# Peptides against a protein of PDB entry 8OXM, part 25

Target 1, 371 residues: chain A of PDB entry 8OXM
Amino acid sequence: FKAEFRLAGGVNLPKIIDCVGSDGKERRQLVKGRDDLRQDAVMQQVFQMCNTLLQRNTETRKRKLTICTYKVVPLSQRSGVLEWCTGTVPIGEFLVNNEDGAHKRYRPNDFSAFQCQKKMMEVQKKSFEEKYEVFMDVCQNFQPVFRYFCMEKFLDPAIWFEKRLAYTRSVATSSIVGYILGLGDRHVQNILINEQSAELVHIDLGVAFEQGKILPTPETVPFRLTRDIVDGMGITGVEGVFRRCCEKTMEVMRNSQETLLTIVEVLLYDPLFDWTMNPLKALYLQQRPEDETELHPTLNADDQECKRNLSDIDQSFNKVAERVLMRLQEKLKGVEEGTVLSVGGQVNLLIQQAIDPKNLSRLFPGWKAWV

## One batch from the design tools (peptide; made by RFdiffusion4, then SolubleMPNN)

Design b1_p9_7_s1 (from b1_p9_7, 7 letters changed)
Fold by OpenDDE base, seed 5:
Structure b1_p9_7_s1 (fold): chain B 371 residues (1-371), chain A 9 residues (1-9)
Amino acid sequence: as target 1 above (371 residues)
Amino acid sequence: NEAILAGMF
């Protein structure tokens, strides 16, 4: 290992370390502390399996439908090492960096990312109607720019077109697989884009199995399909390539129901794998940057012996696991809101839910649904 | 199933 490390930004101050392998190659790694990477490791294994299923199918293989994976090595219940996704950038860094973000560069007369966030924070405790009105005002004054990612990185028109297709396929595959697994917390820092492939890498997989719905501000979208995500697809948006890739991914997932259920069942009942949302994690994920100062950890853990009998905790856990498996089975059967849908009908419903400004306006402001 | 699980480890 090199003697020097860099800090990655963010609350947990992850350390970027460089190591030289026995092969003489330098490899960058991310060391996270105060974070349980077991969920990330498990979700990466499930993604690898989804990739295996997608590669077996001729239609998804021809389309090169894959989820980008990275190596995760949990070291303890609160630490681990991640593969550094070399040549990736957070979509939030490209889009809404305060210094040189694409919104500032291409739309200098629009609202700043800070102004948008402030406006949405002011209405956070307001009605859904007030949130919707302010969200529409923000969206009108903050126009999408993510089309410029491929235009900046790929100057050759043929390469540009191929990379825009790779991006669109990556969004489609990750959106459908993410929906099946109930992947939440898809804010703009938890999605990386590869600067060479234009493929997405989903990181920080700590909200899965629809646990985003039990956050203090529930998640209201099946995946991130915001205006910038759509703008990166070019003129067809969610139509054509994206929709067809979602349908082909969903078809493979539905046809692999038994395999996916068996795997998720093994994971949900693993006593070493806590996937449940605890109240402290739920608060942490939706904390304000301003509230970090006053939480002295002087919550004396002593006084609320809620003697929940160990039996009541285990029975509660098993009922949650059963409910997750039942909902996963429904998704894989195309059961939405008590109705059995075709693959095309289910994909259409999910796209409509994900792009609905009423659903987007209800998200936690930290998710940045206007980006 | 076992061969898919064995490929995860």
Scores: peptide ipSAE 0.012, ipTM 0.515, DockQ to the pose 0.022
Fold by OpenDDE base, seed 2:
Structure b1_p9_7_s1 (fold): chain B 371 residues (1-371), chain A 9 residues (1-9)
Amino acid sequence: as target 1 above (371 residues)
Amino acid sequence: NEAILAGMF
């Protein structure tokens, strides 16, 4: 390791270290403290399996449908090392950076990102009707700009077109795989974009198996398909390439039901893998003021293991695992809201749910559903 | 390695 480290931004101040391998190659690594990377490592293994399934199918292979993965090495329950996603930027950093974000650059007369967040925070405890009205006002005064990402990075028209296509495919694949696995917490800082490939890298995989639905403010969308995400696809939006790539991904997932269920079953019953939402994790996810760089003093959660009776915990855990497996099986059968849907019908329902401003307006303001 | 990790965490 080099003697020097850099801090990455953010609340947990992860350390960027440079390591020289035995091969003489320098490798940048991200060291997280006070974070359980075991869930990230497990979800990366599931994504690798999904990629293997997608590569076996001729239609998804021809479309190069993949979910981007990164290396994770958990070191303890509270620490680990991640591969530095070199040449990636958070979509939030590109879109809503306070200094030089794309919204400020291309739409200087729109509401600022801070104004949008403030307006949505003011209505956070209000009715769904009041949230919807304010969300629509925010959306009217905060117009999408993510089309400019590919335009800035790819000046050649043929390259630009190919990269916009790669982006659209990446959104489709990650959206469907993420939905099947019940991946939550898809805020704009948890989604990176590769500046060379235009592919998405999903990070911080700590909300899976629909555990986002049991947050104090429940998640109301199957995946992130907000106005900026759609704007990056270009003039066709969710129609054409995106829809077809979702359908082909969903087809492979549904046709791989037994494999996916078996893998997820092994993971859900692994005693070393805590995928359940706990109250402290729920508070941590929805108490973050994203805009305040306030060094909240880490509450030393002294592990007062309230020894609840082990038997009641195990029975409650097993019943949650069984419900997760049952819901996963329903998704893989195309069962939505008690109805069996075709692949096209299921994908259509998921797209409609993800773009519905009523669903988007109900999300936690830190999710930034207007972006 | 442990000392680097202990000084990092």
Scores: peptide ipSAE 0.000, ipTM 0.389, DockQ to the pose 0.034
Fold by OpenDDE base, seed 3:
Structure b1_p9_7_s1 (fold): chain B 371 residues (1-371), chain A 9 residues (1-9)
Amino acid sequence: as target 1 above (371 residues)
Amino acid sequence: NEAILAGMF
């Protein structure tokens, strides 16, 4: 290891370390403290499995449908080492950085990212109708710019077209697999884009198995398919390549039902793997920027020994695990709202749910549904 | 299934 480390930004101050291998190559790693990386590690293993299934199918292999994965090594319940995703940037950093964000550069007369967030925070406690009206006003005055990512990074037209196609395939694959696994908290900082491949890397996998639906502000979309995400696909948007890649991914997932259920069952009943949403985690994920000043309670996890009888906790946990498995089985059968759908029908429903401005307007303002 | 489980454990 090099003697020097750098801090990654953020509250937990992750340490960036450089390791020189026996091959003389430098490898950057991220050391996280005060964070449980076990869920990230488990979800990366499930993504690797999904990639194996996608590589076995001729149609998904020809399309190079994969989820980008990274190495995770949990060291304790509160620490671990991550592979550094070299050459990636958060989509939020590219789009809505305060100094040089693409919205500010390409749309200087639109609302600022701060103005949009303020307007949506002002209506956070209001009716769904008032949230929808303000969301539509924000969307009208904050137009998509993510098409410029590929245009800035890939000046050759043939390379540009290939990379836009790689992006669209990556969005499709990660959206469908993320939906099957019930992956939540897909805010603009939890999705990285690779500046060389144009593929997405999903990070912070701490909200899975639809646990985003039990947040104080429930998640209302199956995956992130916001206006900028769609704009990055180019003129065809969600039609053509994206839809076909979603359908082919969903076909492979549905045809692999038994394998996926067996894997998720083992994970849900692993006593070392806590995937359930707790109230403190829920508060942290939807904390208001204004409330950052007072919550210094180092609530040691030790003081919530509410000795609820171990038997009642275990029975409640098992019932939640069974419900998650049943819902996963329904998704893999194409059961949506009590109706059995074809692959095309299910993918169409999910796309419509993800792009619906009524669903998007109901999300927590920190999710930035207008981006 | 077995070859898949053997790659996770």
Scores: peptide ipSAE 0.012, ipTM 0.497, DockQ to the pose 0.021
Fold by OpenDDE base, seed 1:
Structure b1_p9_7_s1 (fold): chain B 371 residues (1-371), chain A 9 residues (1-9)
Amino acid sequence: as target 1 above (371 residues)
Amino acid sequence: NEAILAGMF
């Protein structure tokens, strides 16, 4: 390891370290403290299994359908080492950076990202109708620009076309795998894009198995498919390549039902893996930027009061695990709202749910559904 | 990476 480290910012002050391997290669790593990386590590293992299934199938292999993974090494219940996603940028940083964001550069007369957030925060406690009206006004005055990512990075037309296809395939694969695993909507900072491959990397997998539906503001979309996400696909949007890649990914997932259920069952019943949403984590994930000043992390979970009868906690946990497994089995059978759908019907329903401005308008404003 | 870590905390 190099003797020097950098801080990545934030309350937990994660350390960026550089190491030279026995192979002579320099590797950047992120050391997190005060954070449980076990869920991220588990989800990366499930993604690796999904990639193995996708690589075995001829149709998904020909389409190069993969979910990007990164290495996670938990060192304790509150510390670990992550692979640094070198050559990646957050989509939120590219799109809505205050200084040089693509919206500001390409649409200087549109609403600022701050104006959009303010308008949506003002209606956060209002009716669904009022949220929808304000969301439509925001969307009208904040037009998508993510097409410019590939145009800026890839000047050669053949490379540009290839990279736009790689992006579209990556969105499709991650959307369907993310839906099966119940990742829900993804904050724009928790989606990285690789500046060389145009593939997405999903990070901070702390919400899985539809636990986003039990947040104070429930998730209403199966995955993030916002207007900028769609704009990055080019003129065909969700039609053609994206839809076909979703269908081919869903075919492989449904045909691998037994394998996926067995893996998720082992993970859900692992006593070392807590995937359940706790109330403090739920509050933290939907905090306002203005409330940053008073949450001293008295994540002193004083372990003292959670000695509720181990039997009642275990019975509650088992019932939640059973419900998650049942819902996973339904998804893998194509059961949506009590109806058995074909792969094409299921994928169509999921796409329609994900792009519906009524669903998007109901999301937590902090997650920026207009981006 | 850095901006994500700053925005997660």
Scores: peptide ipSAE 0.013, ipTM 0.548, DockQ to the pose 0.108

Design b1_p9_7_s2 (from b1_p9_7, 8 letters changed)
Fold by OpenDDE base, seed 3:
Structure b1_p9_7_s2 (fold): chain B 371 residues (1-371), chain A 9 residues (1-9)
Amino acid sequence: as target 1 above (371 residues)
Amino acid sequence: NLDILNGMF
């Protein structure tokens, strides 16, 4: 290890360390404290299995469909080491950075990211109708710019086209795999883009198995397919390459149902893997930036032993695990709202749900559904 | 060196 460390920005101030391997190669690592990385490690193992299934299928292998993975080494319940995704940037940093974000550079007359956030926060406690109207006003005055990512990074037209295709395939694969696993909290800081490959890296996998639906503001979309995400695909948008890659990913997932169910069953009943949403985690994920100033962490985790009888906790946990497995089985059979859909019908429904401005307007303002 | 990791926590 080098003697020096850097701080990554953010509330938990993760430490960036550089390590020289026995091969003489420098490897950057991220050391997180106060975070449980066990869920990230488990979800990375499931993603590696999904990648194995995608590589075995000829149609998904030809399309190079993969979900990007990173190494996670949990060290304790509150600490671990992550492989640093070298050459990645949060999509939020590229799009909505206050100084040099792509929206400010390409659309200087649009609403600022701050104005959009403020407008959506003002209606957060209002009706769905009022949220929808303000969301549509925000969207009209905040136009997508993510097409410029590939244009800035890839000056050669042939490379640019290949990288835009790699991006579209990465969005499709991660969207369908993420939907099957019920991956939530897909805000613009939890999705990295690789500046060399144009592939997405999903980080902070702490909301899975549809636990985003039980947040104080429930998640209403199956995955992030917002206007900037679509703009990065270019002129075809969600049609053509994206749709076909979603369908081919969904075909492989549905044809692998027994394997996926067995893996998820083992994980859901692992006593070392707490995947359930707790009230404190739910509050933390949907806190206002303004509320960060007064919560000194003088909440002693006094073991308020909520000695809920171990029997009632276990019965409640088992009933939640069973519901998650049943819903996973439904998804893998193409059962949506009690109807059996074809792969094309299921993928179409998911795309429509993800792009619906009524669903997007209901999300927590911190998710930034207008980006 | 594990001591560097232990001194980081």
Scores: peptide ipSAE 0.000, ipTM 0.409, DockQ to the pose 0.030
Fold by OpenDDE base, seed 1:
Structure b1_p9_7_s2 (fold): chain B 371 residues (1-371), chain A 9 residues (1-9)
Amino acid sequence: as target 1 above (371 residues)
Amino acid sequence: NLDILNGMF
């Protein structure tokens, strides 16, 4: 390892380190402390399995459907090393950077990202009707610009077209795989875009198996399909390539039900893998920027040994695991709201749920559903 | 040099 490091920012201050391998090659790594990387590592293994299934199927292989993965090496319950996603940028950084974000550059007369966030935070405790009205006002005055990512990066028209297709396929694959695994909505900083491939990389997989639905502000979308995400697909939006790639991904997932259930079952019953949402993690994920000053990280998760009898913990854990497996089985059968849907019907329902302004307006304002 | 790792544990 080099003697120098850089900070990646954020509360946990991850360290970017450069190492020289035994092969003489320099490799960048991200070192996290005070973070449990076991869930990220597990989710990357499940993504690798999904990629294997997608590569075995002729229709998904022809479409080059894959979910991007990165290497994770957990070192303890609170530390590990991640592969640095070289040549990627957070979509949030590209879109809503305070200095040079695409919204500011292409839409200088729209609301600022700060004004949008402020308006939505002011209505956070209001009715769903008031949230919807303010969300629609924000959306009207904050128009999508993510089409410009491919236009800036790919000047050749043939390359530009191929990269927009790669982006659209990546969004489709990650959306359906993310829905099956219950990743839900993804904060704009936790979605990276590769500047050479236009493919997405999902990072920080600390919410899975629909645990986003038990947050203080529950999640209301199956995956992130906000207006900028759709704008990056170009004029066709969710129609055509995106829909067909979602359907083909869902076909492979449904046809691989037994394999996916077996893998998730092994993971859910692994005594070394805690995927359950704890109250402290739930509060942390939905903190206000103003609350960053008062939560001294001295809440050792260790001091709340609630001496719940081991038997009551195990019974509660097993019941949650069983419920997750049942819901996973329903998704893989196409059971939505007690009705069995075709692949096309299920994918259509998920797309409609993900783009519904009523669902988007109910999300936690910190997740920026207007972006 | 593992000292950067050791100082994060």
Scores: peptide ipSAE 0.000, ipTM 0.412, DockQ to the pose 0.034
Fold by OpenDDE base, seed 4:
Structure b1_p9_7_s2 (fold): chain B 371 residues (1-371), chain A 9 residues (1-9)
Amino acid sequence: as target 1 above (371 residues)
Amino acid sequence: NLDILNGMF
């Protein structure tokens, strides 16, 4: 290890360290403290399995459909080491950075990212109708710009076209696998884009198995397919390449039902893997920037008094696990709202749900559904 | 930006 470290920033102040391997190669790593990386590690293993299934199928292999993975090494229940995703940038940093974000650069007369957030926060406790109206006003005055990512990074037209195709395939693969695993919507900072490959890397996998539906503001989309995500695909948007890659990914997932159910069952019943949404975690994921001042949870470890009968906890956990497995089985059968759909019908429903402004307007404003 | 990491945690 090099003697120098950098701080990544944020509340937990992760340390960026550089390690020289026995091969003489420098490898950057992120050391997280006060964070449980077990869920990330588990999700990376599931993604590797999904990638194996996608590589076995000729149609998905020819399309190079993969989920980008990173190495995670949990060291304790509250610490671990991650592979640093070198040459990636959060899509939120590219789009809505306060100084030089693409929205400010390409659309200087549109609403600022702050104005959009403020408008949506003001209606957070209002009716769905009021949320929808304000969301439509925000969308009208905050036009998508993510097409410029590939245009800035890839000056050669042939490379630009190839990279835009790689991006579209990456979004399709991650969207369908993310839906199957119940990852839900993703904060714009938890989606990295590789500046060389244009592929997405999903980080911080702390919401899985549809646990986003039990948040204080429930998730209303199957995956993130916001206007900027679509704009990055170019003029065809969700049609053509994206749709076909979603369908081919869904075909492989549905045809691998028994394998996926078995893997997820093992994970859901692993006593070392807590995938259930903790109320404190749920509050943290949807905290307001204004509420940061008072809740230092002194997690005094001394609340031993919740000797809730171990039997009642285990029975409640098993019922939640069974419900997750049943819903996973439904998804893999193409059962949506009690109806069995074809792969094309299911993918179409999911795309329509993900792009619906009524669904997007009901999301937690902190996740910036207008971006 | 600090907000990048507040969304990553």
Scores: peptide ipSAE 0.000, ipTM 0.401, DockQ to the pose 0.173
Fold by OpenDDE base, seed 2:
Structure b1_p9_7_s2 (fold): chain B 371 residues (1-371), chain A 9 residues (1-9)
Amino acid sequence: as target 1 above (371 residues)
Amino acid sequence: NLDILNGMF
């Protein structure tokens, strides 16, 4: 290891370290502290399995449908090492995080990212109708620009077209795999884009198995398919390549039902794998920017009264695990809201749910549904 | 647990 480290930013201040391998190759790594990386490691294994299934199928293999993976090495319940996704940038960094963000560059007269966030925070505790109206005003005054990512990075028209296609395929594959696994917390910092491949890398996999639905502000979309995500696909948007890649991914997932159920069952009952949403994690994920200052959790919770019988905790855990497995089985059968759908019908429903401005307006403002 | 997962693939 080099003696020097860099900070990656964010609340947990992860450390970027450079390591020389036994092969003489320098590898950048991200050291997270205060985070449990066991869930990330487990989800990466499930993604590798999904990739194996996708590579076995001729139609998905020909389309190069893959979910991007990275190496995770958990070191403790609160620390680990991640492979640095070299040549990736958070989509939020490209779009909105700085004065040089694509929205500021291409739409200088639109609302700033801060103005959009402020407007949505002001209505956070309001009715769904008021949230919808303000969300529509924000969307009208904050137009998508993510098409410019591929245009800036790929100057050759043939390469540009290939990379836009790779992006669209990556969004489709990760959206469907993410939906099957119930992946949440898909805010603009948790999705990286590779600057050479245009493929997405999903990071921070700490909200899975639909645990985003039990957040204080429940998640209302199956995956991130916001206006900028769609804009990156180009003029066809969700129609054509994206839809077909979703359908082919869903077809492989549904045809692999027994394998996926068995894998997820082993994971859900692993006593070393805590996938459940706890109240502290829920608070942390949906903290207000104003609340960043005072939550030193001096939860000296006196350990005395939470002798909830181990039996009641285990029974509650088992009931949640069973519910997750039942819902996974329903998804893999194409059961949505008690109705059995075809692959095309299921994919269509998911796309409509993901792009619905009523669903998007109900999300936590930190998710940035207008981006 | 990891070995069970590795043995399935």
Scores: peptide ipSAE 0.006, ipTM 0.414, DockQ to the pose 0.023

